# Ledger of designs, part 2: peptides against a protein of PDB entry 6EJA

Target 1, 276 residues: chain A of PDB entry 6EJA
Amino acid sequence: VEYMPANPVRIAFVLVVHGRASRQLQRMFKAIYHKDHFYYIHVDKRSNYLHRQVLQVSRQYSNVRVTPWRMATIWGGASLLSTYLQSMRDLLEMTDWPWDFFINLSAADYPIRTNDQLVAFLSRYRDMNFLKSHGRDNARFIRKQGLDRLFLECDAHMWRLGDRRIPEGIAVDGGSDWFLLNRRFVEYVTFSTDDLVTKMKQFYSYTLLPAESFFHTVLENSPHCDTMVDNNLRITNWNRKLGCKCQYKHIVDWCGCSPNDFKPQDFHRFQQTARP

## One batch from the design tools (peptide; aimed at target 1 F141 C255)

Design b1_p8_4_s1 (made by RFdiffusion4, then SolubleMPNN; from b1_p8_4, 4 letters changed)
Fold by OpenDDE base, seed 1:
Structure b1_p8_4_s1 (fold): chain B 276 residues (1-276), chain A 8 residues (1-8)
Amino acid sequence: as target 1 above (276 residues)
Amino acid sequence: SEYSAVTE
């Protein structure tokens, strides 16, 4: 029997999907769907078939919406952060969706808890933000992520333009681009005009894999810094042998890895894997 | 590690 909170949090799940991942999306949707939560789905501009399928789902569920705008995203592209930021703005403007937490998901990432457990946990810690840090030397992280390099997303490619400096006085951090953010922090990120948010939005618009670092960095340097929890409560389907082939060099002037989509054979891991 | 990038 799970603990039932008196005022359970409601979650806005944001899904950024592309390609022909219909089966994966359907599987994930079945796993995470609940009538009390909200689902906002962005489909890549180039994925028209998937878009049609997602639209069909959104018509069947009142708490499922599809972004009216669509971006053409690439692996590691700065546009992914733009997608999240615009989705956050949209969700904040949806007055009929009183969500408390923003949670992004992909087919390679699942919450480690059941819905009831997740809701109970977040309801107890509704003032916290959950981001998983890289856990190693920060200088190494900066180098490996290319945060000291300037990138430009153009023509479906991330061009490395040159070197850059980390802004003075900013403690850069990052790790997983899968996070759980409370509404208050999302409001801050979306609407704040302070120097931190303004500069970081500019900085990360020229950043490779920006979602893996932007929210960490903003949070840790913000007035909300005390709300950070170094855990994203996720199981990510990392298989470095499969995902680290430097397979994106044709798209990005950098070498990186990607997690793998969960397959039915992988679901047993949800019960066996420890918290990250 | 949780991050994706490896090297230049």
Scores: peptide ipSAE 0.294, ipTM 0.894, DockQ to the pose 0.221
OpenDDE base, seeds 2, 3, 4, 5: peptide ipSAE 0.276, 0.027, 0.271, 0.031; ipTM 0.890, 0.675, 0.888, 0.702

Design b1_p8_4_s2 (made by RFdiffusion4, then SolubleMPNN; from b1_p8_4, 4 letters changed)
Fold by OpenDDE base, seed 5:
Structure b1_p8_4_s2 (fold): chain B 276 residues (1-276), chain A 8 residues (1-8)
Amino acid sequence: as target 1 above (276 residues)
Amino acid sequence: SEFSAVTE
């Protein structure tokens, strides 16, 4: 038995994908697809084969679109935040897509609930934003994230240029870069011209792994701060034994971890959806 | 935790 909300939320799923693993993406898409939601897919500028495959999918479903612009992103790159921000703007300008929540997805991350459960839950808490914080010492988080370091993304590399100070009066927070944001907050982030949003966009354009901290920090320092829920409702395939080997040192002047892609047998978690 | 960075 599942609760059916009278006014169910509709979700804009944003996928940022790269590489040539089209079959894996197809499996994930099939697992998460629902006719009532919207899917906006960014394919890395360098992944032309994958782009062609994704375009084919988008032509088959009216609620699937591909970004007409494409960025070349790297692990930890500031351009990932730019990708999210631009996709948010695009989605807000799509008047024919009345979405209520923004949810980013990858092959390494899935919602912990079925579609019906997720929709029911979000419909009940449609005014909330779901961001998972690190839950540890904040000073340590800042140091480990390199937030007090200045980075420049250039020539497919994140260059560490030097030290910097955290902006005065800002309470920095962060954690998971997998989140669920309501439309109202996305509108705020996209269109606000207040000092907070302006300064944070500038600050995080030179930040390593900006998506793990930008939205947390903006939300908690904004007039919408009381809408934060410290839970992203996700199961991320973290295996730090495998994913924490400083494998990106050749790309980023920092040492980091990455989650692993889920295997096909894990897709059952979100397959209980209505399909065409 | 679910953040990626660990150290310089």
Scores: peptide ipSAE 0.226, ipTM 0.877, DockQ to the pose 0.211
OpenDDE base, seeds 1, 2, 3, 4: peptide ipSAE 0.176, 0.176, 0.078, 0.162; ipTM 0.853, 0.857, 0.808, 0.850; seed 1 fails the geometry check

Design b1_p8_4_s3 (made by RFdiffusion4, then SolubleMPNN; from b1_p8_4, 4 letters changed)
Fold by OpenDDE base, seed 5:
Structure b1_p8_4_s3 (fold): chain B 276 residues (1-276), chain A 8 residues (1-8)
Amino acid sequence: as target 1 above (276 residues)
Amino acid sequence: DEYSAVTE
């Protein structure tokens, strides 16, 4: 029996895309598109061909828009968080798009539920925020993420400048940079002028892989802390054999892993994923 | 692990 909510949530899907993988993007778009949701797509400033393709799609669907601004982002760069934050502001200013949840997506990450199941679930838990934590030793997480290191994004490189202290009184957390955030929390992050949001925005402006920790940390230290659910409802195409080769060492002064874009042969994994 | 970073 499928629950049918009387007031179903509407989702703002935010896609941050780059390169020339238009076919992969098209597959993902077809898989996630629904007339009741909204799609806001940022195309890397350097990906002009992809931008033209995405613009064409946006002209065909009234619920698909492309960011008028474009950033040149790099793996692990602080600019990715800036992209999300600006997208959140834009989406909040779109009064004609009454979305209830913010969900970021990439070709390496998909919701584990069908649209109907996802909507039903989120409609039941519309006051919750879904962020998946690392689930291990927090000290280890801090060390591995380099959160106690100062980074500067400049000239398409993440420069490690030195050591830094984590702000006192802040409970740092993080994990997956794929999350589901309700509108209320997004409003808080976007417009709050409290000390927490202000300091964290500053702190994470010089942070490696900021999206994997910023929202977790802000949420858990905010008045909205009781709304956190330690699950992002995602299946991410992690293949560490392929994705953990320090392949970005030339771009960032750190070593990390990346998930791989889903291929058609990978979609069978969706059937094997258990519900949270 | 759900996060990307490994080490320096």
Scores: peptide ipSAE 0.335, ipTM 0.910, DockQ to the pose 0.223
OpenDDE base, seeds 1, 2, 3, 4: peptide ipSAE 0.309, 0.309, 0.303, 0.296; ipTM 0.899, 0.901, 0.898, 0.896

Design b1_p8_5_s1 (made by RFdiffusion4, then SolubleMPNN; failed a check: a repeat of another design; its pose is not in this set)
Amino acid sequence: TSFHGEGD

Design b1_p8_5_s2 (made by RFdiffusion4, then SolubleMPNN; its pose is not in this set)
Fold by OpenDDE base, seed 2:
Structure b1_p8_5_s2 (fold): chain B 276 residues (1-276), chain A 8 residues (1-8)
Amino acid sequence: as target 1 above (276 residues)
Amino acid sequence: TTQHGEGD
């Protein structure tokens, strides 16, 4: 029997989806859906069929909404961070959705716990933020991530324009682009006008794979730095032999890796007790 | 994650 907290946290799940994988999305949705949480779905601007499918889902569930705005995103594009930041703002402005945590999801990364376990855990640590760091030499990380390079997202491509310097006084960190952020920190990121947030938003608007580093860097240099937990509570289907073949060179002036999507048989491990 | 290093 799982411990039931007196004031269980409610989670805003943000899904950024693209392509024609409506069936896959449906399977994932069924695996993660719970009536007490909220689901905010962004569909790529180019994925009209998927958008129609997602709209149908949103009409069936009161706690599922689709972004009225849509961006055209590419792998590693700076616009992905913009998508998250805008979704955060939207979610904060939704007064009828009292969420406590922000969680981004994809088919390649799932929470390692059942809903009850996750809620119980987050309810106990509701003041913490969960981001997984790279766990290696930071200088090497900066070089490999291209953080000292200036990128411009334009015409469905990430153009490398030249070199840049890391802002003075900033300790850069990063790792996983999957995170669990509490509402307070999301509020800070969204509404703060301090020098840190302002500069980092500008810096990361020209960054490759910005979601892998932005929130880490902002958090660790912010007044909220003591709330960081080096764990994102995820199971990621990483297979570097398959995912690290520099397969995105055609859209990015850099070489990257990507995780593999979970297969249908894997969904059973993450099915919730309360399903639609 | 990425694979390139500086100068690549």
Scores: peptide ipSAE 0.033, ipTM 0.735, DockQ to the pose 0.278
OpenDDE base, seeds 1, 3, 4, 5: peptide ipSAE 0.030, 0.033, 0.031, 0.032; ipTM 0.715, 0.731, 0.719, 0.726

Design b1_p8_5_s3 (made by RFdiffusion4, then SolubleMPNN; its pose is not in this set)
Fold by OpenDDE base, seed 3:
Structure b1_p8_5_s3 (fold): chain B 276 residues (1-276), chain A 8 residues (1-8)
Amino acid sequence: as target 1 above (276 residues)
Amino acid sequence: TSFHGAGD
C-alpha cells in the first residue's frame, strides 16, 4: 500500500531503552530516523552511560528529545505503562511537535514497512488505531497473562499479592505491547476523566506487563472502539528456545516468554514479510 | 509475551 499523501502523517516515536542497548539503539535510530518525525527517548534511571550517549544524540537533532524524568523499570513491571502514559502526556504538551501517531519501538520489534510505506499507510488510515490481539481464548489469555492477579511493583520486583476480579462490564483484550495510536486516542487516554479510563489506569497500575493489554482494553471499551485495527504492522524476532525459559522469575512472580533483539542480519525480513 | 509456569 503506497500513495503520495497530500498531508503526510508525522510520527512520534517513543523509545524506552536501558542497559547496554547503545549499539541496538544506534542501529534503530539510523534505520528509522527522518527529519519529519519526532523521537522521544526514555532512558532507564539506572543506565547513566546510555543516558549520556542519548543526550549527545538529542543535541544533534532538533526532533530528538530525552525525557527529563527517568524511571527504573523492570521486565513485566507496571512502571512501563507509567512510562508510556507520561511520555504521551509530555508529547501532547509539546505544542511545537505536531505529531499524528504515537509509536513505541524496541530492538525486539520493528515496523515491517519502510518509512515511505508506513507514512503512506498511516496517512490513509489516520483515524485508526493499530493494536494486535492475542487471537486466543479470552479466558485463557486472562489466566496466562495473570490479569486476574494483583501485582505490586516494589524493590525492583513484581510481587504477586493475590487474586482479583476483572472489572464488571469491561471486555479485556490484549496481545502485543507494540502499538500505533493516533493522536486523538492518545489525547483520550491522557486527559479523559471518564469511568473507563480512570478505572483502567487504576487496574493496570497493579498489572503484570500492562502495556500488552491496557491500550487494547481501553480502546475496545471506549467511544473510539470502532477505530481498532487488529494489526500492529510489526515484525517480532521470536525464538522460543531462547525466550521461554522463565528467565524473569527472579524479577516477577510469574514466568513468561520474551522476544529477542534484532540483529543486522534480521533486517532483511522487513522486506520479505507482508501484513495487511 | 506468552506466560507459562507460575500462572497455572
Scores: peptide ipSAE 0.025, ipTM 0.695, DockQ to the pose 0.385
OpenDDE base, seeds 1, 2, 4, 5: peptide ipSAE 0.025, 0.093, 0.024, 0.024; ipTM 0.693, 0.831, 0.691, 0.688; seed 2 fails the geometry check

Design b1_p8_5_s4 (made by RFdiffusion4, then SolubleMPNN; failed a check: a repeat of another design; its pose is not in this set)
Amino acid sequence: TSFHGEGL

Design b1_p8_6 (made by RFdiffusion4)
Pose (drawn by RFdiffusion4):
Order: sequence, then C-alpha cells, then structure tokens
Structure b1_p8_6 (pose): chain A 276 residues (1-276), chain P 8 residues (1-8)
Amino acid sequence: as target 1 above (276 residues)
Amino acid sequence: PEPNWTTE
C-alpha cells in the first residue's frame, strides 16, 4: 500500500448512522474525508437531532449528500438491506459521481489506515469484492442466523412467523455485513433481472439480518463469483462472553450479538500485519 | 432461539 497509483479509485462511502454522537461522527468524517471521494449519509428516521447536524455537513461540501428517504433501521431488521439496495440505486443514478467502490460505515466505525493506503490498495484490486464469510459449519450458520425462519418487519419490530425452506440449487453463505463492493458488482445487484438476483431480493425481504448473507449468497452464485476475496478489510471487536446477552430480545424475535467497544489496551491490534 | 453467529 506504499505505491502511488496513476488511476486512483474514487470511493462512495455510505454512512448508515443513528443516535446522538454527532461530534464523534464529525471526527470520523474528518479522518475519512477526501475531495475526490463521495459521501452518502443515511440517518435513521428516529434520529432527528443527528439528521439536522448531518445536514450542516452536506450543505458545506459538494461531495456529501444525505438520503432524502430515511428508514427506521432497527437491529437485524430487513430494512437495512432495503437501505443498502436503495442507496446503491441512488448512487448508480448519480452520474456526476464516478465512483469505483462502495464502502458502508456506521457512526461507530473508524479508519485504522490512512486514506492514501486505502486508495492504493483498492486501486490494485479494483475488480475484487471484499466480503468476510463465517468460514465454519454452514448448517450451524443457517440455524444460528435464523435463515430457515420467516421474518416480517413491521411496527419497528422483527416478527418471526414460521419456518421456510432454503432454496435448492444455490449455495447459501454469509458472515459480516460490513464490506467493500466494486461498482460492477453493485450494478449487477441493482439492475440484473436474472433468476438469482430476483429471487434473492424476494427471499431476503423477509429475512433477519439480511445484509449478513444476501451479498455473500448473490456474489458466490453469480457470474462475479471469481471476484470474491474472503476478507472485508475490517477488524470487528467480537467478545462473545459480553456481547451475546440476547439484548435485542424486545426488538426482534431472536437472540443476537453485537461487537464490543474498543479500549486503550486494544491499540496494538490496529498494527497487525497479518491481513489487510 | 440462540445468539446469532459472530464472524471472526
């Protein structure tokens, strides 16, 4: 990531944010901002204070826009995938924004490498898609994720309605819902009317945690399957002893886990050279 | 139900 690219990638950052931490969001935005990238910010419908603060940012910079539509993106909700898919369509239709990669971030994410290094890395691998799979037993993954269960999002709640079959003829996969996708794959997901994309959009409209498997499943079974890199370029601070308390039991008809917050003792983890 | 998968 040391070299200087002649044709650097321009990145569309999609920020899906909620809560009250506007100053922290502004600090992270400062760290990732470059005049040649683009920023498209979705603020949870329920976070009006944060939305007003985001509007000030978008009014200041030409390469920053806010989604005019806003969803109540509850934990594990089917609406998160809807949010990504609509944002991808919006971004592809913005012809004045010639972006090459799609990167999703939350208000709790931070960069651990400089923008120069990120651009250099992605410029070398601009035809690849970066998704992290669970890599372990797939039947256990399907069960633990509730992918063989039917869910419906209404009234800001995920209702478990019954069982369903895993469709035949495709491999189902999943893992992290943080990723980096290139423009060509995003176009395929958005505009393709082939049997895979159409049926997976229907299947995932009624799925818990859809973003943790929709893009994996579509990519692995699509003509772009040979572009997958099993690495999302993220460090996620999972600690199961603390983060799996079924804490979302009142929002979804299922038990979930969330990553822990980093502390000072974790700084050395950001310096690992094992994987990018 | 049980806790969902943590991808590591």

Design b1_p8_6_s1 (made by RFdiffusion4, then SolubleMPNN; from b1_p8_6, 5 letters changed)
Fold by OpenDDE base, seed 2:
Structure b1_p8_6_s1 (fold): chain B 276 residues (1-276), chain A 8 residues (1-8)
Amino acid sequence: as target 1 above (276 residues)
Amino acid sequence: SEYSALTE
């Protein structure tokens, strides 16, 4: 029997989806859905069929909403961070959704715990933020991520414009772009007007793969720095042998990797006890 | 590692 917290946390799950994988999305949704949590789904501007399908789902469940705005995003694009930041603002403005944690999900990254275990764990550590760092040479990370390069997202392409300097006094960090952030930190990122948040939002507007570094860097340089846990509580289906082939050079002026989606056979391991 | 980028 698992511990049941007196005041269980409620989670806002944010899904950023694209393409035509309606069936796959449906399977994932069924696997992660719980009546006590909230689901905010952004569908790529170009994925109209998927958008129609997701809208149908949102009409069936009161705790599922679709972003009224839609962005055209690309792999590694700065617009992905914009998508997250805007979704965070939206979620904070939804007074009827009292969520405690922000969690992003994809088909390639699942929480390692059951819903009850996850809720119990986060309820115990509700003041913490869970971000997984790269865990290696930070200078190497900066070079490999191209953080010292200036990028511009335009016409569905990430253009490398030139070199740039890391802002002085900023300790850069990063790793996984799958994270668990508490509401307090999300509020800080969304509404703070301090120099750190302002500067980093500007810096990362011209950054490749910004979600892999923005939240790490902001957190570690902020007054909330002591709340960081170097763990995102995820199982990520990384297979670099298959996923690291510079397959995105047609849309980004850089070489990158991609994790693999979980197979349908894997979904049963992550299914929630309370289904819709 | 957890990050996606490799190099130029």
Scores: peptide ipSAE 0.275, ipTM 0.889, DockQ to the pose 0.211
OpenDDE base, seeds 1, 3, 4, 5: peptide ipSAE 0.031, 0.028, 0.027, 0.031; ipTM 0.706, 0.688, 0.682, 0.708; seed 4 fails the geometry check

Design b1_p8_6_s2 (made by RFdiffusion4, then SolubleMPNN; from b1_p8_6, 5 letters changed)
Fold by OpenDDE base, seed 5:
Structure b1_p8_6_s2 (fold): chain B 276 residues (1-276), chain A 8 residues (1-8)
Amino acid sequence: as target 1 above (276 residues)
Amino acid sequence: SEFSALTE
């Protein structure tokens, strides 16, 4: 027995995809698709084959769209945040898509609940934002994230230019770059002209792995700070034994980890959905 | 924790 809310939330799923793994994306899409939600897909500028495949899918479903703009992103690149921010703006301007939550997805991350459970939960807590913090020493987090370092994304590389100071009066936080944000907060991030949002957008445009910290930091320092829940409701396929080998050192002047894609057998978590 | 960065 599952609770059915009277006014169920509708989710805008944002997928940022790249490469040529169209089959994997198709499997993931099939697992997460529901007629009541919306899907906005950004395909890396360099992934033309995948883009064609995704366009084909988008033509089959009215609630699936592909970004008309495409960025060339790299691991840890500041452009990933730009991608999310632009997609948020686009989604807010789509008046025919009345979404309530923004949720980013990848092949390495899935919600821990079924669709019905997730919708029921978010419908009950529709005024909350779900961001998972690192849960460790903040100074250590800053150092490990390189937040006190200035980075420039150029020519598919994240160049470390030097040191920088954390803005005074800002409580920096972060953790997972997989989050669930309500429309109200997304509106704030997108359209606010206050000093916090303006300065943080500037600061994080020169930040390594900005999505792991930007939304946390903005939220916690904003008038919406009381809406934060320290949980992203995700299961991420972390295998640090395999994913923490500094494999991106050739494109980023930093050492980091990455999660692994889930296998098809893992898709059962979200397969209980209504199909068209 | 689910963050990616390790060190310089």
Scores: peptide ipSAE 0.189, ipTM 0.857, DockQ to the pose 0.199
OpenDDE base, seeds 1, 2, 3, 4: peptide ipSAE 0.028, 0.170, 0.075, 0.077; ipTM 0.702, 0.851, 0.798, 0.804; seed 1 fails the geometry check

Design b1_p8_6_s3 (made by RFdiffusion4, then SolubleMPNN; from b1_p8_6, 3 letters changed)
Fold by OpenDDE base, seed 3:
Structure b1_p8_6_s3 (fold): chain B 276 residues (1-276), chain A 8 residues (1-8)
Amino acid sequence: as target 1 above (276 residues)
Amino acid sequence: SEPNALTE
């Protein structure tokens, strides 16, 4: 018998999608939709057809909304973090959506638990934040991520401008760009005017793949640091042989890896993979 | 150009 929480958490799912994820989005939506949760969807500015489709869905469900603003995001672009941050602000301003957790999703990543399991788990640990760290040497992580490099997103390209230093007193961390954040921490990130949040927002506006490190770094250096859980409760469709080919070098002045979109045959892994 | 990788 699964535990039924007395006050189950409600989740704001933020989906950042582009035109190539149409079928995956439909599958994901069907898999994760629940009447008690909220779905906020950002469609890339260039994906007009997908935007029309998503708008149609949003009109059918009261708990599904589409961002009125749209960004043109690129792989590794700083604008992806901006998308999340603006989505967080929007969601906090939606007083009619009492969500407890922020969860980002794409076609390449799914929660490893059923809805009931996820809700039960998060309801038990509602004061925690779930981010997965890289688990490597930190200095190596900084180098490989290019965190000590200054990037500028311009003309659909991430330009490497030069070297930079990590701000003094900041312990940088990161790993997965998939996170489960509680509302309190999202409020902190969105509205805090302290030196940490201000400095990190500035720093990561010139960062490659900022979502892989921003929330980790802010959390671990914040008064909320004790809420960190090194687990994002995700299944990611990794195929490094396919995903690590420097396929984005034409877009960014860096070489990186990316996960692959889930296929229908990949969903069996939901039942086989477990994380602590 | 050093490679960076997303993590699970």
Scores: peptide ipSAE 0.021, ipTM 0.653, DockQ to the pose 0.773
OpenDDE base, seeds 1, 2, 4, 5: peptide ipSAE 0.021, 0.021, 0.021, 0.020; ipTM 0.656, 0.658, 0.659, 0.653; seed 5 fails the geometry check

Design b1_p8_6_s4 (made by RFdiffusion4, then SolubleMPNN; from b1_p8_6, 5 letters changed)
Fold by OpenDDE base, seed 5:
Structure b1_p8_6_s4 (fold): chain B 276 residues (1-276), chain A 8 residues (1-8)
Amino acid sequence: as target 1 above (276 residues)
Amino acid sequence: SEYSAMTE
């Protein structure tokens, strides 16, 4: 027996896409599309072909929109956080889209639940925020993420400029950059002028892979800290054998891993994942 | 782990 909420949550799915992988995007879109949810898609400024394809989709569905602004993002770039933050602001200003949760997606990440299960779950826990932490040594996380290093995104490169200190009094956390955030927290992140949000936005504008740590850190140090759930309800296509080859050293002055886009043959893995 | 970065 599945719980059917009387007031089901509606989800704003934010997709940040690039390249020419239209078929992969279509597969993902078809897998996650529902008439009761909203889809806001950012296409990389350089991906004009994909942008045209996505625009075509947005014209066919009233609950699908494409960002009128487009950024040129790179792996690990601070601009990815800017993309999410601007998308959040846009979504909050769309009064005709009454969404309750912000969920980011890519071809390398899928919700582990069916739509009905996800909606039921989030409807029960609509006041919670779902962020997955690294779950290990925090000092190690800081070192491996280069959070104590200053980065500058310029000319499609993440330049490591030097060392920096973690802000005093801040409990840093992070992990997965795939998360589920409720509207209230998104409003806080978007419009708060308190010292925490202001300082963290500045700090993370010079941070490598900022989306893997910004929202965790802001949430856990905010008045909303009690809403933290250490689970992102995702299945991410991690294949570290293939994705951990320092393949981005030409773009960023750091070494990192990347999950792989799901292929049709990978979808059997969904059946093997236990639901939280 | 869930995060991407490894080392310098």
Scores: peptide ipSAE 0.311, ipTM 0.904, DockQ to the pose 0.210
OpenDDE base, seeds 1, 2, 3, 4: peptide ipSAE 0.286, 0.268, 0.254, 0.262; ipTM 0.891, 0.888, 0.881, 0.884; seed 1 fails the geometry check

Design b1_p8_7_s1 (made by RFdiffusion4, then SolubleMPNN; its pose is not in this set)
Fold by OpenDDE base, seed 4:
Structure b1_p8_7_s1 (fold): chain B 276 residues (1-276), chain A 8 residues (1-8)
Amino acid sequence: as target 1 above (276 residues)
Amino acid sequence: TSFHGDGE
């Protein structure tokens, strides 16, 4: 029997989806939906059909909402961070949704644990933030991610403009772009006017796939640094043999990898470690 | 992580 906490946490799930993931989205939604949680869905500006479908779902469930704003995001685009940050602000302003944790999801990943297990776990560790680090050489990570390069998202492309320096005094970290953040830290990221948050928002607005590093870096350099747990409690179909072909070079002036949608044969990997 | 370098 799973432990039932006296004051169970409620989760705000943020789903960022685009048109080609409709089937996967439906599967994921069915898998993660619970009446006690909240679901805030951003549909890519270009995915009108999917948007209509998601709107229909949102009308059927009171705890499902769709962002009234929509961004045209590209793979690796800096705008993805903007999407998360704006969704965080929106969720904090929704006084009728008393969520305790923020969890981002895509159609390519699933929670490791059942809802009951996840809620029990997070209820026990409600003061913690869960971010999975790369677990490798940090200098190599910086180089591979292009964090020392300046990028501009424009015309559905990530343009490399030149080199840049990491801000002095900042310990850069990162890894998975999937995270579980408690409300307090989300409030800090959203409303803090300190130099750290301000500078990092500026810095990462010119960064490749900034969600893989922004929250890690902000957290570790913030007064909340002691709340970090190196785990994101999820599985992703991460097959580098298939996903690391520099297939996005036409969109991004950098080579990268992408996860794949889960196939039936991939379910045997559910017990693997979280994606770094 | 998602990226592996410039042309690598």
Scores: peptide ipSAE 0.117, ipTM 0.799, DockQ to the pose 0.455
OpenDDE base, seeds 1, 2, 3, 5: peptide ipSAE 0.086, 0.115, 0.032, 0.112; ipTM 0.788, 0.813, 0.730, 0.800; seeds 1, 5 fail the geometry check

Design b1_p8_7_s2 (made by RFdiffusion4, then SolubleMPNN; its pose is not in this set)
Fold by OpenDDE base, seed 5:
Structure b1_p8_7_s2 (fold): chain B 276 residues (1-276), chain A 8 residues (1-8)
Amino acid sequence: as target 1 above (276 residues)
Amino acid sequence: TSFHGDGD
């Protein structure tokens, strides 16, 4: 039995893509596409072939757009947050796209519910924000994420410059860089000029993979803190044995892990998993 | 999470 909402939420899916994985992107797009949702796609500045392909798709669907601006991003780069923030601003300025939720996606992470289930769930909890926390010791998280270290993105590298202090009075949190944010919170993050948002944007502009912590931290310290749900409703293809080999040391002065891209045989999990 | 420290 499925709940059919009277006023179903509409989702803005933001896709940040790069490289030549066009086939995988096409499969993912087909899996998540619905006429009632919106799709905003950023293609890395260096991925011109992929950009041309994505533009062709955007011309075929009125609810698919490509960012007119393009950034050159690296794994772990602070510029990824800039990409999300600019996308949020763009989406808020699109008056013809009345979206209710912001959801980011990549080839390495999928929603765990079918479209109908996802819409029903979000329609019931439209005032909530869904961010998955690390669920471990916070001090250890800070240390492992390098949040107490200052990083600079320059020349396609994340340079570790030294140590820094966590801002006083801020409860830092984080975990997954995949989130479901309601429009109201996105508006707050985008347009607020309060001390929290201002300081956090500055702080995270020198942060390693800021998307894993920025939105968590801002939300939990904001007037919207009571809207947080510790769940991102995602399936992530994690294989720590394969993905945790410090494979990014050539571009990041830190050791990290990366989820594996989904294979065609893995797509069945997108539709079959119903766990909230 | 993506990171596990400086060579840990």
Scores: peptide ipSAE 0.121, ipTM 0.811, DockQ to the pose 0.454
OpenDDE base, seeds 1, 2, 3, 4: peptide ipSAE 0.112, 0.118, 0.034, 0.120; ipTM 0.803, 0.816, 0.741, 0.804; seed 3 fails the geometry check

